# Peptides against a protein of PDB entry 3LCN, part 1

Every score and structure here is a prediction.

Target 1, 96 residues: chain A of PDB entry 3LCN
Amino acid sequence: QYTENLKVIVAEKLAGIPNFNEDIKYVAEYIVLLIVNGGTVESVVDELASLFDSVSRDTLANVVQTAFFALEALQQGESAENIVSKIRMMNAQSLG
Unless a header shows other numbers, all headers, positions and changes below count from the first letter of the chain.
Peptide ipSAE is a variant of ipSAE made for these designs: the mean of its two directions, with the distance scale d0 fixed at 1.0 Angstrom where the peptide's residues are scored. Compare it only between designs on the same protein; published cut-offs may not carry over.
A fold fails the geometry check if it doesn't show the stated peptide or something in it is severely misdrawn.

## One batch from the design tools (peptide; made by RFdiffusion4, then SolubleMPNN)

Design b1_p8_1_s1 (from b1_p8_1, 3 letters changed)
Fold by OpenDDE base, seed 1:
Structure b1_p8_1_s1 (fold): chain B 96 residues (1-96), chain A 8 residues (1-8)
Amino acid sequence: as target 1 above (96 residues)
Amino acid sequence: VKLPKLSL
């Protein structure tokens, strides 16, 4: 239940990365898979950095940390819709 | 980039 919502949330976050030429849905699924299989912020960032060298490590770290916080928010009762809305607003105001 | 094909 939370994993499917988390995929949507992570995809929304990835959509905010300019010039990201990957399948966002697929990458989001991969990130969630790494997290639910025991990944940490550091280990997931390391994995993504090895795959996407055109994206800064800081940007990847921001995505991954957002995923972890979103998962906690879901578990604490916040709706996926509300989380997605907040991320969408942050994407719109991002200065890179 | 080609990612491993895994399902949740």
Scores: peptide ipSAE 0.127, ipTM 0.802, DockQ to the pose 0.630
Fold by OpenDDE base, seed 4:
Structure b1_p8_1_s1 (fold): chain B 96 residues (1-96), chain A 8 residues (1-8)
Amino acid sequence: as target 1 above (96 residues)
Amino acid sequence: VKLPKLSL
């Protein structure tokens, strides 16, 4: 259940990236796959940066770090709905 | 961008 919730959470985070013209759900699944298979923040960012050169490395790092923090939050008992709500609000407040 | 097919 954590992986499925994490996919939803990561997708919400990706949705905040302006002009990102990829399948958000698919990219979120890919990120979670990398994490579940032993990826680190650095290795996942490196992989994403090689694929999405139109997105800044800092933006990608922010997405990936959010995923790792969200996983920890889920494990500590925070609801996926609450985490998604926080990210959605952050996306709405962002100015690029 | 073409991503690798997802597989666990």
Scores: peptide ipSAE 0.119, ipTM 0.789, DockQ to the pose 0.756
Fold by OpenDDE base, seed 5:
Structure b1_p8_1_s1 (fold): chain B 96 residues (1-96), chain A 8 residues (1-8)
Amino acid sequence: as target 1 above (96 residues)
Amino acid sequence: VKLPKLSL
């Protein structure tokens, strides 16, 4: 359930990136896969940067860090709905 | 971009 909720959360974060021309759900699933397979912030950012050169490294780092924080929040008992709501508000206030 | 086939 954590991974499924994390996919939804990461997808919400990715949806805030302007001009990101990829399948959001699929990329979110990929990010979660990298994380659950032992990826670190650095290694996941490196992987994503190699794939999506149209997105700044800082933006990718922001997405990945959000994913790790969200995972911790889920493990601490925060609902996926609350986390998604926070990200949606952040998306409205920034460019990813 | 081509991504690996995923399975979780």
Scores: peptide ipSAE 0.121, ipTM 0.797, DockQ to the pose 0.623
Fold by OpenDDE base, seed 3:
Structure b1_p8_1_s1 (fold): chain B 96 residues (1-96), chain A 8 residues (1-8)
Amino acid sequence: as target 1 above (96 residues)
Amino acid sequence: VKLPKLSL
C-alpha cells in the first residue's frame, strides 16, 4: 500500500493551511486511516469538520480531495516526491 | 484537538 507516502503528501497539504494550530503529522495520519478504512470524501470531510471548526469546510474538502487524487497518482506510478513538490508549489501560490 | 485512537 501507499499509506506512508500518502501521510507525507497529506502533511504537505495541511502545512499550507494558514494559522492551522494542530499537529500536522498526527492529523495527516488520521486522514489516511479514515481513507484506507473505506472513507469517502464526504465522510472524511464530515469527520474533520466535527473536529476542526476553525477551518472552513471548503478548505477541509480541498485537503481530502487532494489526498484521494494523490492516492490515484501513486497507483498510476507517479513518485511521492513529485506529488509533494507540486503540492508545495500550490501552497506557495496561496493567499495568506 | 484530541483524535480517536485508530488502527488498521
Scores: peptide ipSAE 0.118, ipTM 0.790, DockQ to the pose 0.900

Design b1_p8_1_s2 (from b1_p8_1, 3 letters changed)
Fold by OpenDDE base, seed 4:
Structure b1_p8_1_s2 (fold): chain B 96 residues (1-96), chain A 8 residues (1-8)
Amino acid sequence: as target 1 above (96 residues)
Amino acid sequence: VELPVLSL
């Protein structure tokens, strides 16, 4: 259940990246797969940076960090809907 | 970009 919610959350975060020309759901699944299989923030960022050179390392790190914190929030009882809403608002605030 | 199916 956490993994599926995490995929949705990560997808919402990825949707905030301008000019990101990838299947967001696909990339979100990949990020969650890496995390579930023991990835760290550093190792996942390294992997993503090697694949998506059009996105800054800082942006990728922000996405991955969000994923790890979201997982913690889910485990502490926060709803996926609430987490997604927060991320959506953050994305909207950065549109300008 | 094509992504790996498995994390190795």
Scores: peptide ipSAE 0.110, ipTM 0.754, DockQ to the pose 0.571
Fold by OpenDDE base, seed 3:
Structure b1_p8_1_s2 (fold): chain B 96 residues (1-96), chain A 8 residues (1-8)
Amino acid sequence: as target 1 above (96 residues)
Amino acid sequence: VELPVLSL
């Protein structure tokens, strides 16, 4: 039910990473796929770290944790649009 | 980077 919205949300979070030279939509889709297939924060971070060594593990962990929190927010009734807006604001405030 | 193909 929430997978498509979660893809959009994760993509917005990834867009905040400076100098990230990957297809954001594709990576977001992969993250959601891992989560839907029973991934944990730890296992998803491990997978991403093995693929994207140009991004720090802490940055990847921040992205993945955001995805899990966003999923909880969606389940609690928050709109995808509101979640995306919050992430966009956080991206703009980042010093990275 | 190319990503693995996984099932849903």
Scores: peptide ipSAE 0.098, ipTM 0.760, DockQ to the pose 0.883
Fold by OpenDDE base, seed 5:
Formats: sequence, C-alpha cells, structure tokens
Structure b1_p8_1_s2 (fold): chain B 96 residues (1-96), chain A 8 residues (1-8)
Amino acid sequence: as target 1 above (96 residues)
Amino acid sequence: VELPVLSL
C-alpha cells in the first residue's frame, strides 16, 4: 500500500507551484485517487486541466508524471523520505 | 474548485 506515501510526495511537488491557490493536501489526495482508480498520465492531466485553468497544462503534466515515477520508485523499494527530498531539490531549482 | 468525490 503506497497511497499515503504517494499523497505526501505529490503534495511536495504541488508545493513547488507558484501562485497555486488550491488546498494542496486535497489536490494531492485527488490525484492519487485518480491514479489508484486506473488513471493514466494523459487521463489524469486531462481531468486536472479541466478543473484548474490557472495552472498550465505543462505544469500539470509535470506533476502527474512525477507522481507516476514516484509510484514506481516506491514499488522498487525507495523510501518516501528520499523521494520527497529529491522533489524538494527539484522545486528549489525551478523558476516556476 | 469543487472536486468530485470518487470511491476507492
């Protein structure tokens, strides 16, 4: 079971988006819900793009792809803490 | 934004 760790990871990624006015924890939970219910990168991006017009599609795609890569990393045995640390470093490198 | 509530 990786859903709770994935929520934390996705929330960290969302926290790097400037001027994002939504509840990060709630959106992270929603993204994970879509993924565990069989969503693909494309279908989840389409859903989010229809809901959040203030965030570019490219930014949303980056978030969703990160979630799928993180899920694979968790399945391979990497700790959630290590994944979060990597995302935090990537957030610091981003210009928004 | 209102998000849909889905079942697990």
Scores: peptide ipSAE 0.095, ipTM 0.759, DockQ to the pose 0.882
Fold by OpenDDE base, seed 2:
Structure b1_p8_1_s2 (fold): chain B 96 residues (1-96), chain A 8 residues (1-8)
Amino acid sequence: as target 1 above (96 residues)
Amino acid sequence: VELPVLSL
């Protein structure tokens, strides 16, 4: 349940990246895969940076950190819908 | 980009 919700959450975060020319759902799935297989913030960022050199490392780090915080929030009982709403608002603010 | 499946 957490992994599926996390995929949705990460996808919402990725959707806020301007000029990101990748399948968002596919990338979100990969990020969650790395996390559930024991990845850390640093190791996941390193992996993504090696694959997506068109995206800054800071942007990737922001996405990955959001994923780990979201996972903690889910475990503490916050709804996926509420987390997605927060991210959507943050995306709108960053794009404005 | 094609992503590898890295599940152990």
Scores: peptide ipSAE 0.103, ipTM 0.758, DockQ to the pose 0.721

Design b1_p8_1_s3 (from b1_p8_1, 3 letters changed)
Fold by OpenDDE base, seed 1:
Order: structure tokens, then C-alpha cells, then sequence
Structure b1_p8_1_s3 (fold): chain B 96 residues (1-96), chain A 8 residues (1-8)
């Protein structure tokens, strides 16, 4: 239940990365897979950095940290819709 | 990039 919502949330976050030429849905699924299988922020960032060298490590770290916080928010009762809306707003204002 | 097969 949470994993499916988390995929949607992570995909929304990835959609905010300019010039990201990967399958966003697929990458989001992979990030969630790593997290639910015991990944940490550091280990997931390391994995992604090894795969996507065209994206800065800081950008990847921002995505991964957002995923972890989103998972906690879901578990605490916040709706996926609300989380997605907040991320969409953050994407819109992240222009520099 | 080719990612591993996923199963969630």
C-alpha cells in the first residue's frame, strides 16, 4: 500500500529534475525497491550515482531524502495526494 | 540506463 503511493511520490520528485532522460516511473520503482529492502540514504544515493552520472550527487540525495521523508509522512497518516501536491509546488519553485 | 528487473 505505502510502496505504491511512494512510487507515485518519488516519480513526482524525479519529474522536477531538468533534462532527466530516464524512464521516471522505472527509476521511481527502483528507488522504492532499494528503500524497502533496507537501503539507507547513503547507500541508495551511491547506487543511483553509479547508474546516473549525468545527474549530480546532490540532486540524487535530494530525491532520496524526499522519498524517506515521504514514507514517514505516509506512515504518520498524511495522504499521498497531499504529499504529491507539496512536491509539485517545490518542483515549480526550484528554478535555480 | 538499463536497470535490474523489479518486483515490489
Amino acid sequence: as target 1 above (96 residues)
Amino acid sequence: VKLPELSL
Scores: peptide ipSAE 0.069, ipTM 0.761, DockQ to the pose 0.610
Fold by OpenDDE base, seed 5:
Structure b1_p8_1_s3 (fold): chain B 96 residues (1-96), chain A 8 residues (1-8)
Amino acid sequence: as target 1 above (96 residues)
Amino acid sequence: VKLPELSL
């Protein structure tokens, strides 16, 4: 299902955040839960910002927007593997 | 903590 693939995709995105000291699978699952229950980019970012004050709002917004774009890509037929590969490349550019 | 499984 899209939700399971989206969890993997979001987890990959979170893994690119330096010094992120949280359970990545837990956070990814929570983000997907918020999205499938009608969350918007703004509302999900607001929720995450209230929980993870050690991560900048811009970083959280980048993660959430990636999740929404990934969901659309999945619905349009793009493979989860391809999306993950793109995210890995983006993570590599942001490490440091 | 593990969250409930999603099925959507």
Scores: peptide ipSAE 0.057, ipTM 0.740, DockQ to the pose 0.191
Fold by OpenDDE base, seed 4:
Structure b1_p8_1_s3 (fold): chain B 96 residues (1-96), chain A 8 residues (1-8)
Amino acid sequence: as target 1 above (96 residues)
Amino acid sequence: VKLPELSL
């Protein structure tokens, strides 16, 4: 269930990226797949950066780091709904 | 962008 919740969480984070014209759900699944299969922040960012030239490395790093923190939060008992709500608020407050 | 097929 952690992986499914993490996909939802990562998708919410990706939705905050302006002008991101990719299938958000699919990209979120890909990120979670990389993490589950032993990816690190660095390796996952490198992979994403090679695929999405239009998104800054810093933005991608922020997404990936959020995923790792969210996974830890889930493991510590925080609800997926609460994590999603936090990210949604952050997305709404961001100006690019 | 075409992503690789997802596979565990």
Scores: peptide ipSAE 0.070, ipTM 0.752, DockQ to the pose 0.839
Fold by OpenDDE base, seed 3:
Structure b1_p8_1_s3 (fold): chain B 96 residues (1-96), chain A 8 residues (1-8)
Amino acid sequence: as target 1 above (96 residues)
Amino acid sequence: VKLPELSL
């Protein structure tokens, strides 16, 4: 299983959200937990939206979709370090 | 925000 690497990856993605005033590591852990227990993009987004009303649904969907894509990338042999680097670059390119 | 108890 790739849960530990996925937690790191999701945390990196969450770190790109401006003014996100939550424990990044804890939220990342929760997202991964939902995914490994059979969550879908829709169900995980619904759960997060119910908890974090200060973050847009589109932003949450972007985070969750990134997690699912990252999981597939890990399964295909891409390193966690490489995935994190790509996300970090995308975060740096984002507005505000 | 308080998250639910985490368990697998």
Scores: peptide ipSAE 0.067, ipTM 0.752, DockQ to the pose 0.878

Design b1_p8_2_s1 (from b1_p8_2, 4 letters changed)
Fold by OpenDDE base, seed 1:
Structure b1_p8_2_s1 (fold): chain B 96 residues (1-96), chain A 8 residues (1-8)
Amino acid sequence: as target 1 above (96 residues)
Amino acid sequence: VKITLPKL
């Protein structure tokens, strides 16, 4: 029910990663797929870390945790637009 | 490759 919005949200989060050389839409879809199929923060991070060794584990963990929180926020009634806006602000504030 | 996800 919330998968399409979640993909958009995760993609926005990934777009904030500097020098990220992967297909953002594809990675976002993959993250959502793993979550929908029962993945945990740890298991999804492990999977991503094994595939994208150019990105730090901490960065991946931040993305994945954001995805899980966003999913819960959607389920609790927060709009996808509001969540995306928050992430855009966070991306703009990122210093490294 | 297009990934089709179940509805959530």
Scores: peptide ipSAE 0.043, ipTM 0.684, DockQ to the pose 0.199; fails the geometry check
Fold by OpenDDE base, seed 2:
Structure b1_p8_2_s1 (fold): chain B 96 residues (1-96), chain A 8 residues (1-8)
Amino acid sequence: as target 1 above (96 residues)
Amino acid sequence: VKITLPKL
């Protein structure tokens, strides 16, 4: 269940990136796949940077770290809906 | 290597 919720959460984070032209659902799925298979923040960022050179490394790092924090929050008992809401607010603030 | 640490 954490995996599926994390996909939704990561997708919400990706949706806040301006001029991001990749398939958000696909990228979110890939990020979660890398994380659940033992990826670290650094290794996942390295992988994504090699694939999506149109997105800055800092932006990718922001997304990946958010995913790891979200996973911990889920394990601590926070609902996916609450996490998504927080990210949505952050997206709105960053785009403003 | 530096990484961004967003608050969540």
Scores: peptide ipSAE 0.038, ipTM 0.653, DockQ to the pose 0.038
Fold by OpenDDE base, seed 4:
Structure b1_p8_2_s1 (fold): chain B 96 residues (1-96), chain A 8 residues (1-8)
Amino acid sequence: as target 1 above (96 residues)
Amino acid sequence: VKITLPKL
């Protein structure tokens, strides 16, 4: 259940990236797969940076760190809906 | 090795 919720959460975070032309659901699934398979923030960012050179490393790092924080929040009992709502609000408030 | 420091 954490895995599926995390995919939704990561997808919401990716949706906030301007001019991101990839399949958001597919990328979110890939990020979660890497994390579940023992990836770290650094290793996952390195992997994503090799695939998406049009997105800044800082932006990718922000996405990946959000995923790890969200996983911790889920494990501590926060609802996926609440986490998604917070990310959506942050996306809307961002200036690009 | 480049260390990644994500922005919050």
Scores: peptide ipSAE 0.040, ipTM 0.625, DockQ to the pose 0.038
Fold by OpenDDE base, seed 3:
Structure b1_p8_2_s1 (fold): chain B 96 residues (1-96), chain A 8 residues (1-8)
Amino acid sequence: as target 1 above (96 residues)
Amino acid sequence: VKITLPKL
């Protein structure tokens, strides 16, 4: 069971997007839903792009890929706290 | 809305 941790992780990633005018928790929850129900990077990005045209496709792809890598990391035994910390650092390094 | 996720 990684869904709850993954929601937190994805939310942290979304929080790094400048001028993102959406409910972060809701979007994170939706991304995780798509992933656990068999979504691929491409299909999830396509879905998000159709809903949020104010965010670039590249930005969406970056978020989704992060989610898939985070899921793999969780399965390999890395803690959610450590993954969140890494993402937070990446957000701080972004140009915005 | 609330969504139900499969347990993973």
Scores: peptide ipSAE 0.044, ipTM 0.687, DockQ to the pose 0.208; fails the geometry check

Design b1_p8_2_s2 (from b1_p8_2, 5 letters changed)
Fold by OpenDDE base, seed 5:
Structure b1_p8_2_s2 (fold): chain B 96 residues (1-96), chain A 8 residues (1-8)
Amino acid sequence: as target 1 above (96 residues)
Amino acid sequence: VKIELPKL
């Protein structure tokens, strides 16, 4: 259940990146896969940075950190809906 | 490429 909710959450975060030309759902799934398989913020950012030139490393780090915080929030009992709402508010601020 | 995720 956490993986599916996390994919939705990460996709919402990615949707806030201007001029992002990748398949958001696919990238979100890939990020969650890396995290579930033991990735750290550093290792996941390194992987994404090697694949996507159009997004700054800082923006990627922001996405990945959000994913880890969201996973912790889910484990603490916060609903996916609440987390998505918070991310929508974050997306109202400029990313990248 | 299609990704299959492990379940937590």
Scores: peptide ipSAE 0.036, ipTM 0.671, DockQ to the pose 0.263
Fold by OpenDDE base, seed 4:
Structure b1_p8_2_s2 (fold): chain B 96 residues (1-96), chain A 8 residues (1-8)
Amino acid sequence: as target 1 above (96 residues)
Amino acid sequence: VKIELPKL
């Protein structure tokens, strides 16, 4: 059940990236796929960096780390809605 | 392509 919530959460995080022209839902699904198959922050960032050279490695790392933190939060009982709300607020407050 | 993910 965490996979579907995590996809939504990651998609919200990706939506905060300026000038990101990829299919957000697809990229979010791919990130979650890599994580559930045993990916680490480093390996997932490396994979994404090889695919999306228009996005900085730091930005990608921020997305991936957020995904891992969100997964932990879900496992600890925090609602997906609360996590999404936090990310949305952070996106809105960012300079872009 | 639609991706099917394993359950967590």
Scores: peptide ipSAE 0.036, ipTM 0.670, DockQ to the pose 0.209
Fold by OpenDDE base, seed 3:
Structure b1_p8_2_s2 (fold): chain B 96 residues (1-96), chain A 8 residues (1-8)
Amino acid sequence: as target 1 above (96 residues)
Amino acid sequence: VKIELPKL
């Protein structure tokens, strides 16, 4: 079971988006829901783009791909804490 | 609203 860790990871990634005024926790939960119910990068991006037109498609794709990579990392034994730490560093670098 | 997810 990786669902709860994945929600935390996706929320950390979303928190790096400047001027994103949506409920981060809710959007993270929704992304994870779509993924665990058989979503692909393309289908999840399409869904999010239809809901959040203030965020670029490329930004949404980056978030969703990160979620899929994080899920793979969890399955391979990487800790959620380590993944969150990496994303936090990436967020800081993108803001600089 | 609360979202209930299947286990993974």
Scores: peptide ipSAE 0.036, ipTM 0.668, DockQ to the pose 0.205
Fold by OpenDDE base, seed 2:
Structure b1_p8_2_s2 (fold): chain B 96 residues (1-96), chain A 8 residues (1-8)
Amino acid sequence: as target 1 above (96 residues)
Amino acid sequence: VKIELPKL
């Protein structure tokens, strides 16, 4: 259940990136895949940076770090809906 | 493509 919720959360974060033309659902799934298979913030960022040169490394790092924090929040009992809501607000402020 | 993920 954590993986499915994390996909939704990461997709919400990606949706805040302006001019991001990739399939958001697919990229979110890929990020979660890398994380559940032992990826670290650094290794996942490196992988994404090698694939998407149209997005800054800092932006990618922000997305990945958000994913790791969200996973921890889920494991600690925070609802996916609450996490998504917070991310949506952040998107409107910093990435909009 | 459907991606199946292991459980956390």
Scores: peptide ipSAE 0.035, ipTM 0.666, DockQ to the pose 0.191

Design b1_p8_2_s3 (from b1_p8_2, 4 letters changed)
Fold by OpenDDE base, seed 2:
Structure b1_p8_2_s3 (fold): chain B 96 residues (1-96), chain A 8 residues (1-8)
Amino acid sequence: as target 1 above (96 residues)
Amino acid sequence: VEITLPKL
């Protein structure tokens, strides 16, 4: 259940990136896959940076850290809906 | 390694 919710959350975060030309669902799925298989923030960022050179490393780091924070929030009982809402607000602020 | 920490 956490895995599926995390995919939704990560996808929402990716949707806020301007000029992002990759498949959001695919990238979100891959990020979650790396995390649940023992990835760290650094290792996941390194992997993504090697694959997607159109996105800055800083942007990727922000996405990945958000994913780890979201996973912790889910484990502590916060609803996926609340987390998604927070990310939407952040996306709106970054695009404004 | 430097990363940007989001508020979440």
Scores: peptide ipSAE 0.085, ipTM 0.689, DockQ to the pose 0.037
Fold by OpenDDE base, seed 3:
Structure b1_p8_2_s3 (fold): chain B 96 residues (1-96), chain A 8 residues (1-8)
Amino acid sequence: as target 1 above (96 residues)
Amino acid sequence: VEITLPKL
């Protein structure tokens, strides 16, 4: 299921944010909810920015853009496991 | 890049 896979993918992306003090599972779930109900990158970022001030708008935009690209990748046949692996690698690079 | 996706 795309929605469940996307939640896992977004959660992995959020886990790479240093000093993130929000509930990762909750935020990932909310992002996916907004996307599958017709949200755009801009509208989802606007919503998140209005709710969470612990992270920058640029960081939120990066997370949301990743979610949209991940959804496209899933639709094109890429496995969730492969996408998660890529994000995990990117997280490691950003912290290194 | 801005991406707009339809409702799934």
Scores: peptide ipSAE 0.034, ipTM 0.635, DockQ to the pose 0.090
Fold by OpenDDE base, seed 4:
Structure b1_p8_2_s3 (fold): chain B 96 residues (1-96), chain A 8 residues (1-8)
Amino acid sequence: as target 1 above (96 residues)
Amino acid sequence: VEITLPKL
């Protein structure tokens, strides 16, 4: 349950990245896979940075951090819908 | 070695 919700949440976060040319669903699935397999913020960012040169390391770090925070929020009882809504609002309010 | 730290 958390895994599938986390994929949706991470996908919403990725959707806020301008000029992102990768398959959002597949990248979200990969991020979640790395996390549930014991990845850390550092190791997951390193992996993503090695694959996607078009996205800054800071942007990738922000995505991965959001994923870990979202997982914690889910475990604490926050709904996936609420988390997605917050991320969507942040995406809409960003300037780039 | 670069270490990525959480922003928040």
Scores: peptide ipSAE 0.059, ipTM 0.657, DockQ to the pose 0.040
Fold by OpenDDE base, seed 1:
Structure b1_p8_2_s3 (fold): chain B 96 residues (1-96), chain A 8 residues (1-8)
Amino acid sequence: as target 1 above (96 residues)
Amino acid sequence: VEITLPKL
């Protein structure tokens, strides 16, 4: 239902990671796939960490948690556009 | 278990 919007949202979050050397669309799609198939924050982070060692576990956890909250926000009626805008603002404010 | 604070 919210799968495509969630992919866009997660991709926006990933785009804020400096020196990210993985395919953003691929990772976003995979995160959403894991979530909609019953993944938890912990299990999704574990999976991603095992596949992408170029990104810190903490960074991955931040992305995954954002995805879960974004999904809940969508379900509660917040627009995808609004969520994306928030993430863009957060990305711009990121210092490290 | 790691704890990640919400950003949204």
Scores: peptide ipSAE 0.084, ipTM 0.680, DockQ to the pose 0.037

Design b1_p8_2_s4 (from b1_p8_2, 5 letters changed)
Fold by OpenDDE base, seed 5:
Structure b1_p8_2_s4 (fold): chain B 96 residues (1-96), chain A 8 residues (1-8)
Amino acid sequence: as target 1 above (96 residues)
Amino acid sequence: VKIKLPKL
């Protein structure tokens, strides 16, 4: 049930990365796929780092950790809309 | 390549 919501959440997080020139929806789908198929924070970051060398490993780790925490939040009953709103606010306050 | 995601 949570895959579609998680894709939206991850996409919102990716949208906050400055100068990120990839298809955000596509990358979000890929991240969720990796997580659903047993990926860990480390293994997913390793995969993404191999593909997107223009993004720092720390930034990628932040995105992936956010995804895992968001999944936990969804499972605990928090709405996707609320999670997205929090991420959007954080993105707006971040400096490029 | 876009593929169908498992349900979660």
Scores: peptide ipSAE 0.068, ipTM 0.732, DockQ to the pose 0.215; fails the geometry check
Fold by OpenDDE base, seed 1:
Structure b1_p8_2_s4 (fold): chain B 96 residues (1-96), chain A 8 residues (1-8)
Amino acid sequence: as target 1 above (96 residues)
Amino acid sequence: VKIKLPKL
């Protein structure tokens, strides 16, 4: 029931990666798919790292961890809009 | 391509 919101949230996080040369919506969908099918931070990072060698493992780990925390936040009652806003602010800070 | 996901 949180799947669509999580995809939006993950896409916002991916949009903060400079020079990310991938389909953001597609990658976000894939990350969520892996998570809902039992993926862990480590296993999802491993999968993404094998596919996108132009992105550092640390960057991928940051994205994936954000996805897991966002899912928990949604389950605990935080709105998707608030989570997206926080990520947007973090993206702006990381570009400095 | 849109991926169909199970609802969470």
Scores: peptide ipSAE 0.067, ipTM 0.731, DockQ to the pose 0.200; fails the geometry check
Fold by OpenDDE base, seed 2:
Structure b1_p8_2_s4 (fold): chain B 96 residues (1-96), chain A 8 residues (1-8)
Amino acid sequence: as target 1 above (96 residues)
Amino acid sequence: VKIKLPKL
């Protein structure tokens, strides 16, 4: 259940990136896949940076870090809906 | 493509 919620959360974060033309759902699934298979912030960022040179490494790092924090929040009992809402607000402020 | 993920 955490993986499905995390996919939604990561997709919301990716949706805030301007001019990002990749399949958001697919990229979100891939990020979650890397995380659940033992990826770290560094290793996941490295992987994404090798694939998407149109997005800055800092932006990718922000997405990945958000995913890890969201996973921790989910494990601590915060609802996916609440996390998504916070990310949506952040998208409106900083990534636009 | 549908990616199947292990549970956390």
Scores: peptide ipSAE 0.065, ipTM 0.729, DockQ to the pose 0.196
Fold by OpenDDE base, seed 3:
Structure b1_p8_2_s4 (fold): chain B 96 residues (1-96), chain A 8 residues (1-8)
Amino acid sequence: as target 1 above (96 residues)
Amino acid sequence: VKIKLPKL
């Protein structure tokens, strides 16, 4: 229901991480997969931290929490476009 | 790799 929009949203958030050399789209898809299959902030962060040791745990936690908040916002009726716009503005204010 | 996700 919200899967495709959430992937776009998470990808936008990941794009704000400086010097992140992973496939953004693939990582976003993986995060959404973990969430939709019952992942929690803690378990998803643990998984990502085991894979991407070049990114701080705090940065990963920020990405994952943003995904959960975005899912809640979508469920409450906020548009994906508005959520993406807010994240883009946050990225411009610097991340990491 | 393209992964298939369940609908939400």
Scores: peptide ipSAE 0.066, ipTM 0.732, DockQ to the pose 0.207; fails the geometry check

